# Peptides against a protein of PDB entry 6O8C: the designs that were tried, part 151

Target 1, 262 residues: chain A of PDB entry 6O8C
Amino acid sequence: VGLRYEKISLPKIHPRYDLDGDASMAKAVTGVVCYACRTASTLLLYQELMRKGVRWLVELVKDDYNETVHKKTEVVITLDFCIRNIEKTVKVYEKLMKVNLEAAELGEISDIHTKLLRLSSSQGTIESSLQDISSRLSPGGLLADTWAHQEGTHPRDRNVEKLQVLLNCITEIYYQFKKDKAERRLAYNEEQIHKFDKQKLYYHATKAMSHFSEECVRKYEAFKDKSEEWMRKMLHLRKQLLSLTNQCFDIEEEVSKYQDYT

## One batch from the design tools (peptide; made by RFdiffusion4, then SolubleMPNN)

Design b2_p23_1_s4 (from b2_p23_1, 14 letters changed)
Fold by OpenDDE base, seed 4:
Structure b2_p23_1_s4 (fold): chain B 262 residues (1-262), chain A 23 residues (1-23)
Amino acid sequence: as target 1 above (262 residues)
Amino acid sequence: MEADRERVEREVERELEELLNSV
């Protein structure tokens, strides 16, 4: 789950003045920070797309919930109608039994009535389960998507842009070091500038890597972990809804067997 | 950059589909 990225580290920066070494080092640093920028962008995109996906999934599950509630309601209406009809029949047979009519038919109808009442009782459990699911899907519930808005990195953080600025500074120094290398030897003042630029490069690179690690990667991993946890909960919820739907169908099928007695 | 975007989109789609198909 999530995007694979390579762990990156800055090359060792030697304090010694070396035009060839410094150009090579600067090239390597540029490559690393460039990778960090690209990775930060992809990690951000992943999170933004996942946020959209989470919202979509919530709506899908709400639709599944509403369908289950609808089916449950239909079954309740059918069951209640069947119970009422059986109760009327029981009352008629009880009156007839007082006049010496067949006790066997009354027994069968009474048994059907008892079964229907048990099915009606099970509807209460289904209702309770649906209410629990509704509570979990509600704002502030256990399956609320508030985490998706809070966790991770956001476009407003401008992490990619901040890294890009640092990359630009590093790249500029790299190009200068490439020129310095081509000169083979620098004048004293140019050498001092080169040394200062090397320190600046180190500073920018360290800042970029710190920002990438702490503000991009760490927050992304936190988002990913929350996403995985939430997805597991959503999967479980969907399975529960499916189970409840199947229970409604089972009850409907059972009730249909007794409709001929009504 | 476009190749990176497509890769990310495919990964998100895969993760969502895996959830949907697991029920």
Scores: peptide ipSAE 0.387, ipTM 0.911, DockQ to the pose 0.815
Fold by OpenDDE base, seed 1:
Structure b2_p23_1_s4 (fold): chain B 262 residues (1-262), chain A 23 residues (1-23)
Amino acid sequence: as target 1 above (262 residues)
Amino acid sequence: MEADRERVEREVERELEELLNSV
C-alpha cells in the first residue's frame, strides 16, 4: 500500500581537495537530490489524489447510509401496517371466540401478532445502529476526514520547489566542478573558490536531504498510516451498513409471509 | 514525470477499488 520509493543517502564527501573526486561526488549528489525532488513530487501527488479519494469515499458511504435508512423506513411502514391489520383481525376473532367459533384460528393469528411485535422490536436495534453510524460519520466523529487535510504534505508547503532551488544550486556547482576537472589544475584563487563551492555544495545537499526526509517522507508516511487506518474503519462501516440492510430485507421477507392475514 | 503521474494515479485507484470490492 502506498508508493514505493528508494531510500537515498548522500555520498561521502571527502574533505581533501581533489578535482576528479569532487566532480564525481558532485555528480552523485546532484543525482540524489534530483531523485529527492522527483520523489517528493510523486509523494505529494499521491496525497492529493488520496485526499480526493477520501472525500469521494465519504460521499459514497453517506449514500450507502441514506439507502439503508430508506430501506429501514420502508420496512417500518410495512411492518406497522401489517401489525395494525393483524390487530384488527385478532379483535374480530376474539369476538367470535366468545360464541365458541374459530378457536384454533385465533391461536394462529395471535402467534403471528406476537412474531410481528418481535420484528418491530428488532427495528429499534437497527435504528440505534444507524444512529451510531451517523454519529461516526458526522463532523468530529470517529470517521471524520479532517485528518486528510491536516496530515501529510500539501502544495502550499512548496516542498518540491524548495528542493528544486537547492538542486539548482547544487547542479550549478557540479557543472563548475566539471570545468575545474577539465582544467586539471587550478590557480590558487580558483582553488580557493572550488573549496568554498564544495562547502556550499555540502550545505545545500544536507539541507535538501534533511528537508526531504523530515518534511516530505516523514509526513507522507504519517499520512499514509492514517489513511490506511481510516480506510479500514470505513470498510467496516460499509459492512455494517450492508448488514443492517440485509436485516431489513430479512424482516420484510418475514412480514411477507403473513400478508394473507392482512 | 508523466509516467510517474500515471503510476501514482493507478496506485490510488487500486487502493480505492480494493476498498470498494472488499464489501
Scores: peptide ipSAE 0.387, ipTM 0.911, DockQ to the pose 0.810
Fold by OpenDDE base, seed 3:
Structure b2_p23_1_s4 (fold): chain B 262 residues (1-262), chain A 23 residues (1-23)
Amino acid sequence: as target 1 above (262 residues)
Amino acid sequence: MEADRERVEREVERELEELLNSV
């Protein structure tokens, strides 16, 4: 689950003034921070898409719930109708039995009545389960998607843009170091500028890596973990709904066997 | 950039579908 990314680190920055080494180092730093920018962008996109997906899933499960409730209601009506009809039949046979005509048939019908009453009793359990599911899906329920809006990184954080600014600064220094390398030797003033720029490079790079780690990666991982947890809960809920749906169908099927007696 | 987007989209779709298909 989630996007895979490589763990990145800054290359070793040597304190020694070396035009060739510094250009190479700057190139490597540019590459690392460029990767960070790209990764941050993809991690952000993932989260944004997942937020949409989570909302979609919630609506889907709500639809499934409503369908199950509808089916349950239908079955209850059918079952109750069947029970009433059987009860009428039982009363008729009880009257006939007083005149010694059909005792054997009364026993069968009475057994059917008992079975139907058992089925009716099971409806209470289904109802309770549906109510529990409803409560979990309700606003503020245990399966609320509020976490998706709270956790992770957001476009408003401007993390990618912040990293890009740092990358631009780093890249500028890299290109200067490439020029410095081509000169082979710098004048004293130019050398001092180079050294100063090297310090700036280090500062920008460190800032970029810290920002990437703390504000992008860490928050993404938190989002991912919450997402995984939520998905497991949603899966379980969907399985429960499916089970309840199947129970409704089973009851309907059982009732259908006795409809001929009504 | 576009390739990255497509990759991310596919991953999200996969994760959502896996949830649906696991029931």
Scores: peptide ipSAE 0.384, ipTM 0.910, DockQ to the pose 0.847
Fold by OpenDDE base, seed 2:
Structure b2_p23_1_s4 (fold): chain B 262 residues (1-262), chain A 23 residues (1-23)
Amino acid sequence: as target 1 above (262 residues)
Amino acid sequence: MEADRERVEREVERELEELLNSV
């Protein structure tokens, strides 16, 4: 789950003035920070797409819930109708028993009535389970998607742009160091500028790496972890809904066996 | 960059589909 990325680190920066070494170092730093920019962009995109996916999943599960509620309601109506008809039949037979010895049929109908009442009691459990699921799907419930908006990185944070600015500064210094290398030797003033730029490069690189690690990677990992947890909960809920639906079908099938007695 | 986008899109789709197919 999630995107794979490589752990990056800055190359060793030697304090000594060395035109060849400094150009090589600057090139390597440019590469690392370039990778950070690219990775940050990719991680951001992943999160944005996942946020859309999460919203879609919520709607899908709500649809599943509504279908289950509909099926439950249908079964309740059918069951209640059957119970009422059996109760009427029982009353008729009880009156007839006072006059004639038709005891066997009354016993069978009474047993059916008892079974139907048991099935009706199970509907209460299904209802309570559906209510629990509804509460979890409700705003502020345990399956709310508020985490998706709070966790991770967002386009508004402008992390990629911030890194890109740093990369631009680093790249500029790298190109200068490439020119400096080609000169083989710098005048005193140019050498001092080179040394100063090397310090700037280090500063920008360190800032980029810190920003990447703390603001991009860390937050992405937190988002990913919460996403995985949430998805597991949603999966479990969907399985519960399916189970409840199946229970409704089972009850409906059982009731259908007794329709001839009504 | 476009290739990266497509890869990310496929990964997200895969993760969502895996959830759906597990039920």
Scores: peptide ipSAE 0.389, ipTM 0.911, DockQ to the pose 0.841

Design b2_p23_3_s1 (from b2_p23_3, 14 letters changed)
Fold by OpenDDE base, seed 2:
Structure b2_p23_3_s1 (fold): chain B 262 residues (1-262), chain A 23 residues (1-23)
Amino acid sequence: as target 1 above (262 residues)
Amino acid sequence: DEAEKLGEEFLKELEEQLKKAIA
């Protein structure tokens, strides 16, 4: 279902020069951006883990598919063998019937033949279903995992590092504002620097929040949505494979009842 | 990107103005 995180927003920045207020504001901004950094890191980690999980699940489902195909093949061979043997028997009894012998036995064998042919038709449906599943799992198919590599955030994006740089800049200004506050009054030059730093702080903070929202959160949400949809489809596919496997076992069991006639 | 560039340019200009005022 994904990770839960709190929505964050920057505090209001007052334009008025106020050493106490500016220090408090800077502290709050530092806290918010710090949270953004941590959250971005966590979201990235989650996505990377999910990508690993996706790859694992794909391989698992492929294995399930191969097992189902193998079982289907085994049953087809057995069924075909049984059908051929029954057909030979039918021919023999048909010849005997011309002499008014063994009519009752011929009827029974013919009924078995009909049942086996019906089972063979079911195998055709299973084959078609397996082909569909194979198509869906193939590259470019509906269940391809390409989205996992495309959607979301990646380590190569360096989002956490970018945010950390901004956080460092903000933190530096915050510490300076703490010092400024302690001085109670600044000389003209220091006051001008303080005002300028306040603008820098605003710039860095805004940049950080925009980056976090647009490049981290938004992309994460998109990734999460895609992953959930894909997982549901994969689960359904696994259930389909299991159903097909069970159908093969059912057919095999039914065929075994007629082995005495072959 | 354009907004970011404009912001950076603005800050640079302010920095230059500040330097002139302090000098």
Scores: peptide ipSAE 0.015, ipTM 0.332, DockQ to the pose 0.011
Fold by OpenDDE base, seed 5:
Structure b2_p23_3_s1 (fold): chain B 262 residues (1-262), chain A 23 residues (1-23)
Amino acid sequence: as target 1 above (262 residues)
Amino acid sequence: DEAEKLGEEFLKELEEQLKKAIA
């Protein structure tokens, strides 16, 4: 799971002045930093798409939650109605029992009443569970998606643009080194400039690789890890919601068995 | 168990769609 990228490193930069070697080195550095730019862009895209996916999943789970709450409410109303009707029946039979009539039937109705009350009690547990889920999905909850906005890299960070600027500087030096190579030999002043440019190349390349590693790759990995953890938790939550839904259906089915007594 | 399977499939599909969008 996650985007795969190749671990990159800068080629060895030899301190010795060598027009052919320096041109080759500069070419290699340009290639590496170019790869870093492209990779940074790809990593950013992945994160942005994942953020969209996270938002979508949150909405999906919220919809599931609302449907479960609706079903629970329906069952509660039905159950309460059934309980009230059974209680009325119990009262009637109790009056009849005072005259020593219908004792056996009263026992049956009383048992049903007891079962319904147990079902009602279970609804309280379901309600508590739903409240817990709601709390977890709330903006301050454990399953809040705030991490998706905080972790990783963002377009506003302008990491790709920053790397591109460095790449442009490096590329410029590379092209100069190609020209220097073509000259075969440089005058003293041009040689000194070449040496300074080589130092600049090293500086820009190092800065680019550090930025790529610390601000792009590291943050991406953190985002990826956090997303995987969050996804597992969301999966578990969805499982819980399904369980609660099934419990509501089970209660509804059981209540339907007692409709003849209401 | 069934819910977990469905959830896992969903997550896999999401990941696959994201990968396709990047490729």
Scores: peptide ipSAE 0.020, ipTM 0.605, DockQ to the pose 0.547
Fold by OpenDDE base, seed 3:
Structure b2_p23_3_s1 (fold): chain B 262 residues (1-262), chain A 23 residues (1-23)
Amino acid sequence: as target 1 above (262 residues)
Amino acid sequence: DEAEKLGEEFLKELEEQLKKAIA
């Protein structure tokens, strides 16, 4: 998972004045910085899409949670109802036995009661698990999506625009160097301007590459790593919710076996 | 498990959307 991109580096800039070499170098630098701009844009787009995906997944998991809670509540109500009915029956039979009437069914009913109480106790564990999940999903919880807003690069950072400005400056110098090359020889003043522009080109290029590496690539990689970790945890949580749901269904099925006795 | 598969599919879809956006 993640965007693949090629590692880029600036060509070696020779200090020697050479119209042909300088034009070629400037062309190469323009290409590298252009690639950096495009890559930065793509990395930003990836992160924005992931942020949307994260928000979507959070809502999905919240829905799953609510559904599980609802199912658990339903089962608890049904189970409690069955327990109350069985307890009434047990009391009736116990009363009959006190008056020396035979109640062979009392043992079976008592066993059912015991089984239902055991099922009821298991609901406490499910409740605790759901509370834990709720806590993890809550604001400030371990699975909060606040990192998605903090980590990585954002449109407001204007990284692409900043790189584009530098690219424009570099491109202008490149076009001038192309013209200089065509002249074959420059007057003294033009030569000095060329040398100065070469220094400017180097400055802009290094600034662009530093910005790209430190503000775009590094932050992207941090975002990617956090997103992968968070995603794994969320998927595990969904699995846990599914397990809890299945446990509720299992309990409901067991309770249904005893409904005929209530 | 099913949840993991759904998550993987989701990630693949995001990657596909990214590819489409770049093209």
Scores: peptide ipSAE 0.020, ipTM 0.612, DockQ to the pose 0.793
Fold by OpenDDE base, seed 4:
Structure b2_p23_3_s1 (fold): chain B 262 residues (1-262), chain A 23 residues (1-23)
Amino acid sequence: as target 1 above (262 residues)
Amino acid sequence: DEAEKLGEEFLKELEEQLKKAIA
């Protein structure tokens, strides 16, 4: 999961004045910083898409939760109704037993009552699990998506634009160095300008690479790692919800077997 | 299992969208 990018580094910059070498170096630097710009843009896009995905998944899981809660509530109502009816039946049979009637049937009904009470207790466990899930999904919970807004790079950071500005400066110097190379020899003043531009190029390139590494790549990696961790937890939670839903269906099915006695 | 499949599909779709966006 995540985008793969090539590790990039600036070429070695030789201090010696060399029109051919400087043009070649400038070309290489331009290429590297250009790659950084494109990569930064791609990394940003990835994060934005992931943020959308995170929001989507949160809503999906919330829907799953609500459906599970609804099903649980339905089962609770049905179960409670059955328990009440069985309890009434038990009382009737207990009265009959006092006159030595229907003892065998009373035993069966009592067993059903016991089973229903056990199911009711299991329902309590389901409720507790749902409450736990709710707490995890709640604002400030362990599965909150606040990290998606905090981690990584954002369009508002304008990292791509900042890199583009530096790239423009570098590109301008590169084109000048191409011209200088074509001249084969520069006058003294032009040579001095070339040397100064070389220093500027180095400055811009270094700034670009530092910005790329520290503000783009590093933050992206942090976002990616956190995203992966969060995603695993969310998927696990969905499995838990499905399990709870299935448990509710199982309880409902079990209760349905005893409805004939109510 | 179903949740995992949905998650995998989601991730796959995201990857595809990313590929399209990068292309």
Scores: peptide ipSAE 0.020, ipTM 0.607, DockQ to the pose 0.748; fails the geometry check

Design b2_p23_3_s2 (from b2_p23_3, 13 letters changed)
Fold by OpenDDE base, seed 3:
Structure b2_p23_3_s2 (fold): chain B 262 residues (1-262), chain A 23 residues (1-23)
Amino acid sequence: as target 1 above (262 residues)
Amino acid sequence: SEAEKLLEEFLKRLEEELKKAIE
């Protein structure tokens, strides 16, 4: 899961003045920082797409929740209606017994009433579970998507642009070093400029690699870890909702068996 | 599970979109 990228490192920069070596080094540095820029861009894109996916999944789960709540409500209404009807029947039979009329069916009706009350009690547990799920999905809940906005890298951070600026500076120095190499020998002033540019190249390269590692890769990895954890929790929640829905169907089926007695 | 399948489909789509973006 996630994007695959290669670990990159800067080549060794030797302090010795060497036109051939410096050109070769600069070329290698340019390649490494170029790869960092492309990788940073790809990592950013991945995170943005994942954020969209997170929002989509939240809405999907909310729909599942609402469907489950609806089914639960339907079953509660049906069950309560059945209980009320059975209670009326029980009262009638109790009155008959008071006048010394034995009703052989009273025991059966009473047993049905007891079973229905047990089913009603189970609905309370389902309600509690739904409330828990609702709290988890609510703003500030454990399954809130606030992490998606806090973790990782964002376009507003301008990380890719910052790296690109550094890459441009490095590339310019590389092209100059290529020209210097072609000259084979530089005048004193040009040699001093070359040495200064080499220092600048080192500075830019180091800055680019630090920025890439600390502000791009590290934050991406944190985002990836959070996203995986959150996704697992969301999938589990969907399974819970499905289980609750199935429980409602089971209760409805049981109630339907007793509707003929009402 | 159905949820796992949905996630897999989502990830597949994401990978496809990423491939298109890199090309």
Scores: peptide ipSAE 0.021, ipTM 0.637, DockQ to the pose 0.666
Fold by OpenDDE base, seed 4:
Structure b2_p23_3_s2 (fold): chain B 262 residues (1-262), chain A 23 residues (1-23)
Amino acid sequence: as target 1 above (262 residues)
Amino acid sequence: SEAEKLLEEFLKRLEEELKKAIE
């Protein structure tokens, strides 16, 4: 899960004035920073897509939750109705027993009543579980997606643009160094400019790499880790919802067995 | 599970989109 990127490092910059070496170095630096720009863009895209996915998943799970709640409600209504009917029947039979009628039927109905009450108790557990899930999905809950907005890099950070600016500066110097190399020998003033540009190149490159590492890669990794953790939790929650749904169906099936007695 | 499949599908789509973006 996540994007694989290669660890990049700046080439060693030698302080010695060497037109050939400096051109080669500048080329390498340009390549590295260019890679950083592209990578930063890709990392950003990944995060943005993941954020969309997070929102999608949240909505999906909420839908699942609502369906489960709906099913639970139906079962509760059916169960309560059945319990009430059985209770009425029990009362009738109790009155009949006072007149020496068959106790066997009363026993059966009483057992059914007991079973229904147990089912009702289990329904309470389901309700509690649903409430817990609701709490977790609610704003500020444990499964809130606030992290997706806080963690990682964002387009508003303009990291790619910042890196691109630095890359442009570096590229310009690289092209100049190519020209310098072609000249084979520079006049004193041109040599001094070359040396200063080399320092600027180093400065820009270092800044780019620091920015890339600290503001792009590091934040991306944090986002990735958080996303993976969150996704696992969401998956687990969805499984819980499915389990609760199945429990509701099981209860409904059990209740249906006793509807003939009501 | 269905949930796992959905997640896998999502991740797959994400990867595909990323590949398209890199190309």
Scores: peptide ipSAE 0.022, ipTM 0.645, DockQ to the pose 0.702
Fold by OpenDDE base, seed 5:
Structure b2_p23_3_s2 (fold): chain B 262 residues (1-262), chain A 23 residues (1-23)
Amino acid sequence: as target 1 above (262 residues)
Amino acid sequence: SEAEKLLEEFLKRLEEELKKAIE
C-alpha cells in the first residue's frame, strides 16, 4: 500500500582537500539530492491523486447512502399502508366476533398484525443506523475528509521547488569541482575558494536531506497512515449501508406476503 | 494477522481501483 521509495543517505564527506575525491563526492551528493527531488515530486503526486480518490470515494458513499435512504422511505410507506389496512381488517373482525361470527380467522389476522408491528420496529432501528451514518459523513464527522487537506504535503508548500534550488546550488559546485579536478593543481586563492565551496556543498546537501526527510517523507508517511485508516472506516461504512439496504429488501419481501390479506 | 493481511490486500486493491477511476 502506497508508494515505495528507497531510503537515501548522503555519502561520507571527507574534510581533507582532494580534488579527485571532492569531485567524486560532489557527483555522488548531486545524485542523491537529485533522487530526493524526484522522489519528493512523486510523493506529492501520489498524495494529490489520493486526495482526488478520497473525494471520489466520498461521493460514491454518499450516493450509496441516498439510495439506501430512498429504499428505506419506500419500505416505510408500504409498511405503514399495510399496517393501516390490517388494522382496519382487525376492527371488522372484532365486530364480527362480538356476534359470534368468523372467530377462527381473527387469530390469523392478529398474528399478521403483530408481525407487521415487529417489522415496523426494525425499521426504526434502520432509521437510527442511517442517522448515525449521516452524522459520521457530515462535516466534522468521524469520516469527514478534512484530514486529506491537512495531512501530508501540498503543492503550496513548494517542497519540490525548494529542493530544486538546493540541487541547483549543489550542481553548480559539482561542476566547479569537476573543473578544479581538470586543473590538477589550484593556486592558493583558488584552493581556498574550493575549500569554502566544499563547506557550502555540505551545508546545502544537509539542508536538502533534512528538508526531504522531515517535510516530505515524514509527512507523506503520516498521510499514508491516515488514508489507510480512513479507507478502512469507509469500507466498513459501505458494508453497513449494504446491510441496511438488504434489510430493507427483506422487510419489503416480508410485507409483500401479507398484502394479499388486505 | 490473517484478517489484517486480507484488509491490507483489499485496501491495496481499492487504491488501485481509485487510481484507475481518476485516470
Scores: peptide ipSAE 0.021, ipTM 0.605, DockQ to the pose 0.164; fails the geometry check
Fold by OpenDDE base, seed 1:
Structure b2_p23_3_s2 (fold): chain B 262 residues (1-262), chain A 23 residues (1-23)
Amino acid sequence: as target 1 above (262 residues)
Amino acid sequence: SEAEKLLEEFLKRLEEELKKAIE
């Protein structure tokens, strides 16, 4: 789950002036920072896709919730109707019992009435559970997706672009060092420029790596961790909704057994 | 859309992995 990336580090920069070594080092640095740029872009893409996924999942769960609420409502209506009919039947039998002793039948109907009332009570519990779920999914609730907009990196941060600028500077120095290497020896002034460029290379490289580590990787990892936690909670919520739906079906099935008395 | 299908597939895989981790 998630994107895997390799931990990268800058090669050791030797302080000694060495045209061959400096060219090789510059090449390696260019490669590392280039990888950082690509990785940063990939990590950003992943997060953007995940944000879309989060929104999609929220809507899916809301749909599941609405379906469950609908089913619950249907069952409540059916149950209430059955209860009312049974109550009417009980009254009729009570009147008939005064004329013709039908105590056994009345007892059976009364038992059914009691069972239906118990089922009605269970519906109250389901309702409370649904309300809890609704509150959790609501804005500001425990399962709000606000974190997805806050955590991680965003296109507006321009991290990839910032890294690319640094990479361009590094690449330019690398190409110069390649030329310097080809010259085998540099004049004093050119040597001094080379040394200064080497310092600049180091500066740009360290800045790039710090930016990559702190602004890209670290924030990505935080986003990933938060997303996993949130996803687990959402999956659990879906299971709860399914359970509630099944309970509604069970109640409906049980009520159907008593329809001949209504 | 194709993008939605890809996302759904991805999320499905993610859900399966997370379910395994929770169980």
Scores: peptide ipSAE 0.022, ipTM 0.618, DockQ to the pose 0.062

